Peptides against a protein of PDB entry 2FGR. Designs and how they scored, part 168

Target 1, 331 residues: chain A of PDB entry 2FGR
Amino acid sequence: SSVTLFGIVDTNVAYVNKDAAGDSRYGLGTSGASTSRLGLRGTEDLGGGLKAGFWLEGEIFGDDGNASGFNFKRRSTVSLSGNFGEVRLGRDLVPTSQKLTSYDLFSATGIGPFMGFRNWAAGQGADDNGIRANNLISYYTPNFGGFNAGFGYAFDEKQTIGTADSVGRYIGGYVAYDNGPLSASLGLAQQKTAVGGLATDRDEITLGASYNFGVAKLSGLLQQTKFKRDIGGDIKTNSYMLGASAPVGGVGEVKLQYALYDQKAIDSKAHQITLGYVHNLSKRTALYGNLAFLKNKDASTLGLQAKGVYAGGVQAGESQTGVQVGIRHAF

## One batch from the design tools (peptide; made by RFdiffusion4, then SolubleMPNN)

Design b2_p19_7_s1 (from b2_p19_7, 12 letters changed)
Fold by OpenDDE base, seed 5:
Structure b2_p19_7_s1 (fold): chain B 331 residues (1-331), chain A 19 residues (1-19)
Amino acid sequence: as target 1 above (331 residues)
Amino acid sequence: MTLEVPKGEALKVLEELLK
């Protein structure tokens, strides 16, 4: 049996030119290139190709030393794996987010990521962004000639909010083809939640693809998220992303990503453009910089996620510029 | 219980996270 302690400390100086009041915010932020984390993982060989595993992982906030505490909300799983694939029990990324966020060149972190995996409707469930779930059972297939899949179910445990029952129930999965430079996936998910104390289904469809040309990688996402409300009509968002990355000078990587968020319920769009650079000082330590522009149109109020500095919205129709410059260290 | 962190395991985790 092995037990590995691992972590990432990613801390940055961040700036955004507008908050909800129109004022600038700046300071020390976290998780600009990779989410800061502390984890324990291990495996036990049970013989015959069967392995047991555990994974415990929590987020680190280096700017305040985890003043609000530490938990294992990133992942807390026990698993069995073998020739059949892997079964996981416990809080984790849901299969859809685990696979489909892999096409985000900013790794779902900092001011540059694809923001489609979001609570678009003021859903009252704890995980209405569609990223993780409590009480999750997941299954992942092996890779069969490039083809692979994942499936998950999360128990609601009779959680209620207002008149809504089954809050937190998740069902979802993906199918994928991963072979050499090519990756492509389709994900489908439904999560039960509440909006305004009323039962709501969060439906999600996501397509992702990437191709690594060696000299550059291209990646794309197409997503529809729909909060289906019994009263008040659906809250639908169509999200699109296209990104490119390229190695620079053997020690660096440049990334450029564009996203469009078409928020149908408010007939408003937001455009996000992010330029990122990572400079590897070693295999474990990097310097990075991100520059992001978010243009809200009409009633859109989206804000860049400068975690630890400002992650709120802006005034309707306002644009926001964000910068992060930081250090990522892995141990 | 001294957690001996084997040298290099952190790097593997980073490589997995950066893929």
Scores: peptide ipSAE 0.021, ipTM 0.523, DockQ to the pose 0.052
Fold by OpenDDE base, seed 1:
Structure b2_p19_7_s1 (fold): chain B 331 residues (1-331), chain A 19 residues (1-19)
Amino acid sequence: as target 1 above (331 residues)
Amino acid sequence: MTLEVPKGEALKVLEELLK
């Protein structure tokens, strides 16, 4: 039996040209190319093809040394695995986000990622972005000739907010086909939450696909998120993504990704375009640069996620430009 | 149970997340 210590430290200089007041922000930020993390994991062979596993992982904030503390909120699971697949108990990525974020060429972090996995409705639940859940049981199948699936259920434990009950309950899963250069998947999820102290269902449907041509990779996402409120209209967002990546000179990678967020409740769109470059100094150390443009239309107030510098919104209808230049180190 | 810090293990995790 072995225990592995692992991590990533990713720290950058970041700039955004506009905050909520219309002023620029700049400084030292984190997690521009990959989420900075510290983790422990291990497995035990139980014989007969059965294995036990554990995984403990927390986020690292290199700019302030984790001044707000360290925890295992990224993942804290115990598992059993074998020919039947894997069962996990504990906080983790929900199956839908675990699979469907894999199509994001910016690794769900920094100023370039697909932002569809979001709390679009000021939901009062802690995980109303649809990324992770507490009290989660998940199951992942083996890969059968390319076909695979994952399912999850999170217990609400009778959590209440205002008049809303069952807050934090999640049910969801995906089906996928992963074979050679092709990956495709469909995810469905429902989460119980509250908006304005009233019961709300967060419904999500996501389709993802990618194809690796060797010289370049193409990736895409189609998502609909609906916050169905007991009182008031639905808050619906349709999100679209298309991206491409290509190796450069055997030591680099260039990435280009576009996303559209059609926010139906405010009849407003936001357009995101990001150019990224990663330069590998070694297998474990890279320099990177990201350049992102976010165009809000009408009542849209979305902001780029320059973690550690500025991750808030902008004024309605304003555009934002963001830059990150940093170092990623894996150990 | 021995704590092992294999060279490049965090990189393998990164590669798995980027696929």
Scores: peptide ipSAE 0.034, ipTM 0.532, DockQ to the pose 0.074; fails the geometry check
Fold by OpenDDE base, seed 4:
Formats: structure tokens, C-alpha cells, sequence
Structure b2_p19_7_s1 (fold): chain B 331 residues (1-331), chain A 19 residues (1-19)
């Protein structure tokens, strides 16, 4: 049996030129290249190819020393694994987000990531971004000749919001092909939530693919998120992402990623473009810089996620520029 | 870096983190 302590401390200086009032924000932020975290994990060999596992992981906020406390909301699972794959019990990334966020070259954090995994409809559920779920059972297959899959179900436990009585129920999964330089996957999910106190289904379909050419990697995402409301019509967003990364001089990585968020309910688009650079000082320590531009059109109010500095929206139709420069340290 | 913490130390760390 082994127990491993692990973590990442990622802290940056961040700037955005506009907040909701049109003013600039700047300061120390967190998680610009990787989400800062502290975790414990371990495995026990039970014999016969069966293993037990646990994983406990929480977010670290290095700017304020976790002033709001520490928890295991990132992951809190117990698992059985073997030749059949892995079964997980507990809060985790839902299978769809776990797989499909892997195509995000900005690691689903900072000012550069794909923001499609979002609460697009003012959903009242805690995890209406489609990233994690409470009360989750997940199953992940082994990789067989490149083919793999993951499935998950989260219990609502009769959580109610307004007249909605199934809030937090998740069902979803993905199928994937991961072989050598190629990765491709299709994910489908439905989550029960509430909007305006009324039962709403958050339906999600995501296609992802990447190819590593050695000298560069290309990655793409196509996503539709639909909040299906009984009253008021559907809130649909089509999100698109295309990114490229390349190693630089054996010690660095440059990243460029574009995303488009076509917000159908408000007939408004947002365009995001991010340039990132990571400089590895060692295997464990890196310097990084991100430069992001977000252009909102019409009624769009999206903001860059400069965690610890400013993660709110902007005025409708306004553009936002963000910068992060930081240190990532892994232990 | 995975610090393999002996099972007894990991329990202590957990106890410290939960205090």
C-alpha cells in the first residue's frame, strides 16, 4: 500500500483592462498555468489484479493562504480498479469533462482556457458548468487498441430548487480513441438543474480531437450546451476551439488557442484568443505568461477568468485584455 | 513529485489538514 502527498502551487501577477464597470483590475492571482492543488492519493493491492484506491484533492489559493478554507471539492473518491478498468465513488470530474477538457491546451485554467464548460443560463445548480458532480459513480474502461470510454451517474438525492426536484442528477459518458499521436472523443451528458426555480435539463455534446506532430500539437473542440427550459425556450451555446502548441528550445512551450462562443439565446458571439508561454526551469518549476483577448459582440458579457484578481463579466459588447505572469511549482 | 509518505505520516498530514 502506498500513500502519496502531491501538490501544485501556481501564483501569478494578473491584469485585466476592464471589469463590469470598465475599470482595470490587477494583483496576485492563482492557477494561471495549472490549478493550484493539494492532494493525497494511495493504492492497495488486493491481489488477483484488483486494487483499491483513494484520491483526495483540494484547491490551493496561494494569494490569501486559503482564507475561505480547504476542502476536497476537486476530487474525493474511493476506487476499485483492475483488468475491467476503474470504478470511482465520490465527487470528481464528470467523465465528459475529464476527457474533453484534456483537449484544452491551457489545462482548463487561467485566462486562456476553453470556457465552453460553463453555466450559460444562470442555472441554480452548484455544478452547472458541467465540470464536476457530487454523489458521482464513474466507470472508466481500459484502453483496448486505442478505444476507451467513461460513464458516470450522479444522484440528485432529491435536492430541490424552486419546483425542480432532481437538481444535481448527472448522466453522461464519452467514447474515445487514443492511439499514439491521435486522440479523438465524443462526449454526451445531461444534468438536471433549475433556472428561475424551474426544472431545466443541461444537455451537452462535445467532440474533441488532437494530433501531436512532434514539432507541434493541434487540438480542437466542438461543443453544444443546451439548457432546456419548460418555460422561456432553450438557452443554447455553440462553442468552438482550435489550438496549437509547440516545444521551444527543449525548455519551453508556446501555445496559441482561439475559441468562439455563439450564444444563441442572446444572438451574440464572443471571440477569445490566447497566447501562452511556459518556461521550464526544472521538471517541477516553471515560469509562465499568458496574454488573452476576449471580444464580446452585441449582448455578450463574457470575462476572462483571472482567478484571484477578476473573474466577472464585462459590459455588453465590450472587449477585455488579460495578462498573467507567474510561477508554477509542483511537489 | 510524488512524495511517498509512509502510511503513518500521511495520516498525520491528513489529521493536520483537517484541523
Amino acid sequence: as target 1 above (331 residues)
Amino acid sequence: MTLEVPKGEALKVLEELLK
Scores: peptide ipSAE 0.028, ipTM 0.594, DockQ to the pose 0.262; fails the geometry check
Fold by OpenDDE base, seed 3:
Structure b2_p19_7_s1 (fold): chain B 331 residues (1-331), chain A 19 residues (1-19)
Amino acid sequence: as target 1 above (331 residues)
Amino acid sequence: MTLEVPKGEALKVLEELLK
């Protein structure tokens, strides 16, 4: 049996030129290139190709020393794995987010990531961004000649919000083809939640693909989210992403990513473009810089996620520029 | 860095982190 302590400390100086009042924000932020984390994981060989596993992982906030406490809300799983694949019990990334966020060149982190995995409807559920779930059972297949899949179900445990029942129930999965330089995936999910105290279904469909040309990688996402409300109509967002990355001089990586968020309920679009650079000082330590521009149109109020500095919205139709410069250390 | 923390010390580290 092995137990591994692992972590990442990622801290940056961040700036955004506009908050909700139109003022600039700046300071020390966290998780600009990778989410800062502390974790424990281990495996036990049970013989016959069967393994038991555990994984406990929480987020670290290096700017305030975890003033709000520490928890294992990133992942808290026990698992069995073997030739059949892996079964996981406990809070984790839902299968759809685990697979489809892999096409985001910014790894769902900092000011540059694809923001499609979001609570678009002021959903009152704890995980209405479609990223993680409580009470989750997940199954992941082996890779069969490139083909693989993942499935998940989360129990609602009769959680209620207002008149909504079954809050937190998740069902979803993906199918994928991963072979050499090519990756492609389709994900489908439904989550039960509440909006304004009323039952709402969050439906999600996501298509992702990437190709590694050796000298550069291309990646793309197509997503639709729908918060289906009995009263007031559906809140639909179509999200699109296209990105490229390339190695630089054997010690660095440059990334460029564009995203479009077409928010149908408010007939408003937002455009995001991000340039990122990572410079590896060692296998464990990197310097990085991100430059992001977010243009809101019409009633759109989206803000860049400068965690630890400012992650709120801006005024309707306003543009926001964000910068992060930081250090990532892995142990 | 794989710190092989003896099984008994991992629990102590967890208890300290949750305080």
Scores: peptide ipSAE 0.018, ipTM 0.502, DockQ to the pose 0.208

Design b2_p19_7_s2 (from b2_p19_7, 11 letters changed)
Fold by OpenDDE base, seed 4:
Structure b2_p19_7_s2 (fold): chain B 331 residues (1-331), chain A 19 residues (1-19)
Amino acid sequence: as target 1 above (331 residues)
Amino acid sequence: MTLEVPKGKALEVYKELLA
């Protein structure tokens, strides 16, 4: 049996040129290159190829020392694994997000990530971004000749919001092919939530692919998120992402990523482009910089996610520029 | 870096880190 303590402390100086009032924001932020975290994990060999595992992980906010407290909301699972794959019980990334966010070259954090995994409809559920779920059972297959899959179900436990009575129910999964330089996957999910106190289905379909050419990696995502409302019509967003990364001088990595968010319900688009650089001082410590530009069209109000500084929206049709410069340290 | 916590001491280490 083993128990491992692990973590990442990622803290940055961040700037955005516009908030909701049109004013600049700047300060010390967190999680610009990787989400800051503290975790415990371990495994027990039960014999016969069966293992038990646990994983407890919470987010760290280095700017304020976790003033709001510490929890294990990132992951709190117990698992059985073996030749059959892995079964997990507990709060975790849902299978769809776990797999499909892997194509995001900005690691689903900071000002540069793909923002498609979002609550597009003012959903009232706690996890309406489609990233994690409470009360989750997940199953992950082994990789067989490149083919793999994951499935998950989260219990709603009769959680109600307004007249919605199945809030928090998740069902979803992915199929994937991961072989050498190629990765490709298709994910499908449905989550029950509420919008305006009424039952709403958050349907998600995501296609992802990447190819590592050695000298560079290309990655892409295609996603449709649809909040299916009984009253008021569907809120649909089509999100697209294309990114490239390349090693630089053996100690660095440059990243460029573009995303388009076509928000159908408001007939408005947002364009995001981010340039990032990571400089590895060691295997565990890196300096990084991100430069992001977000252009909102028409009624779009999206904002860059400079966690710890400003993560809100902007005025409709306004553009936002963001910068992060920070240190990432893993232990 | 994986800090291997000796078996049975994980809770103690956790308490120390959160104290």
Scores: peptide ipSAE 0.008, ipTM 0.468, DockQ to the pose 0.236; fails the geometry check
Fold by OpenDDE base, seed 2:
Structure b2_p19_7_s2 (fold): chain B 331 residues (1-331), chain A 19 residues (1-19)
Amino acid sequence: as target 1 above (331 residues)
Amino acid sequence: MTLEVPKGKALEVYKELLA
């Protein structure tokens, strides 16, 4: 039998001009263009068009050599696949995030990504950003005439936080149309969590679309997240994204992306604009640079996610500028 | 990278790779 070892090491020099104290931060950061990872995967042909598979993947932190340890929290699945599609058992991206983050031109990492998939409400669940889940069963359809879908359910296993007794339960899915230059998707999800020790439902609806014009690609996202609390009112955020990318000189790619986060519970908006460039030195090695601007209004305190350097918030109403310059290597 | 793993030896190989 064969096992594929794979990974990405992405490390950068990063700078942000403001932290929570108004001071600059700079240093060596990780995962600026792609999330650094190490993984093992394999498949077995069982005959009759049926295959078994496994996938084990963990995050790598190149700046400190994984000082906090290594695990397979990115993905730890066993699967069966065939003409019916694919069933996965184990921790993974939930179907909604797996599909809808694909419209993010910054690959859901670094200082430039769409930040809508977020814990907007100080949720106490481990995965209240709506990206991954423990105890997950997922199903993905084949692509038939462009149409495809994915569904998932995660067991809460009677996990409790405060008075909440179903923390970690997930149900969600997407429908999509992927054909030629066009991609469009609708995702719906609900997670059970806790806020302040009280049961809370995290509802999410996301629309995504992209079109490749050959000379450039356009991509967009519309999302609403709502943390429905029994006490204290709902915490609702409407997030919007529009991005464009274009090839440069056959070996480069330029990206520009704007996002708006309308945080209804605090009646405050944040604006994010990011310019990125990737220069491919080879199929597996690239240099990259990102320049991001985040403008918080009113009570908004969002910060750019310069992983390994500074990923915290800023003072209310403050703006933040971030830069990443790095190397990405895949193996 | 693709590694050939003898039948029944996957766990041993994984331990070596993750050490």
Scores: peptide ipSAE 0.025, ipTM 0.695, DockQ to the pose 0.374
Fold by OpenDDE base, seed 3:
Structure b2_p19_7_s2 (fold): chain B 331 residues (1-331), chain A 19 residues (1-19)
Amino acid sequence: as target 1 above (331 residues)
Amino acid sequence: MTLEVPKGKALEVYKELLA
């Protein structure tokens, strides 16, 4: 049996030129290149190719020393794995987000990530961004000649919000092909939630693909998220992403990513473009810089996620520029 | 760096992290 203590401390100086009042925000932020975290994990060999595992992981906020406390909301799983794959019990990334966020060149972190995995409808559920779930059972297959899949179900446990029942129920999964330089995946999910105290289904379909040419990598995402409301009509967002990355001088990586968020319910688009650079000082320590530009059209109010500094929206139709410069240290 | 937590000390580490 082994137990490993692991973590990442990622802290940055961040700037955004506009908040909701049109004023600039700047300060010390967290998780610009990777989410800061502290975790415990371990495995036990049970013989015959069967292993037990556990994983406990929480987010670290280096700027305030976790003033709001520490928890294991990133992952809190026990698992069995073997030739059959892996079964996990506990809060975790849902299978769809676990696989499909892998095509985001910014790893769903900082001011540059694909923001499609979002609560687009003021959903009242705790995980209406489609990223994680409580009470989750997940199964992941082995890789069979490139083909692999993951499935998950989360129990609602009769949670209610307003008149909505079954809040927090998740069902979803993906199928994928991962072989050499090629990766491609299709994910489908449905989550039950509430909007305005009324039952709402969050439906999600995501297609992702990447190809590594050695000298550069290309990656793309296509996503539709639909909050199906009985009253008021559906809230639908179509999100698109295209990105490229390349190694630089054996010690660095440059990334460029574009995303489009077509918010149908408000007939408004937002455009995001991000340039990122990571400089490895060692295997464990890196410097990084991100430069992001977010252009909102019409009624769109999206904001860049400068965690620890400003992650709110902007005024309708306003553009926002964000910068992060920081240190990432893994242990 | 992987800190190997000695066997049986995981709970102590956990308590320290939550304190």
Scores: peptide ipSAE 0.018, ipTM 0.590, DockQ to the pose 0.235; fails the geometry check
Fold by OpenDDE base, seed 1:
Structure b2_p19_7_s2 (fold): chain B 331 residues (1-331), chain A 19 residues (1-19)
Amino acid sequence: as target 1 above (331 residues)
Amino acid sequence: MTLEVPKGKALEVYKELLA
């Protein structure tokens, strides 16, 4: 039997021109091109086409050496797989985020990613961004002529916040078609949470698609997130993304991505545009640069996620510019 | 049980999560 140790260390110099006070922030940040991580994984052949597996993965913060600690909150699963697909037990990406974030050309990290998978309503649950879940059981089908699917359920275990009594329960899944240059998928999810101590349903629908033309790749996302509160109006956000990437000179990749976040509860929009470049020094080491512009309109206060430097909001209606220049190393 | 650290495996695994 074998165990694979793997990881990514991604560290950058980052700058944003505005924080919540209107001041600039700069310093050493993390995870600008890929999320920094350390992981262990392995498989055991049980015979008859059945395999057991494990996966343990945590985030690395290279700027402070994980001063707040290390854990396996990215993934901590045991699994069985075979011709029937794969069943996983443990904390993981929920099936909807696992599939639908694949269309994000900025790999769901840094200042350029699609930010639709977010806690839009000050939800009090730990995973109200819809990305991961505790107490998760998930199932993934094989690929049948391009068609594939994933499903998941997370137990609430009678967790309560205020008067809410099912906090952390997740149910969701996706259907997809992946064949050659084409990928398309539809995801649906519901998560139970609390807002202001009151029971709230986080409903999510996401459509994603990409096409690889060889010389360039196009990718898109359409998402609606709705926090349905027992008392008070719904908090709804419609998010849109369109991106393109292209190889450059056999050693580089350029990426351009636009996103729109229509925040219905505050009748305010935010526009994000990001230009990225990755220069491969080897198969394992790259230099990269990201330039992002975020325009908030009206009451919108969104901020770019310069992890390790500044990831907070800005003043209502203010624009923010962000830059990251860094090194990514995989092992 | 042997611990292995294959070249480039971390990046490959990352891509697999997004595939």
Scores: peptide ipSAE 0.023, ipTM 0.479, DockQ to the pose 0.077

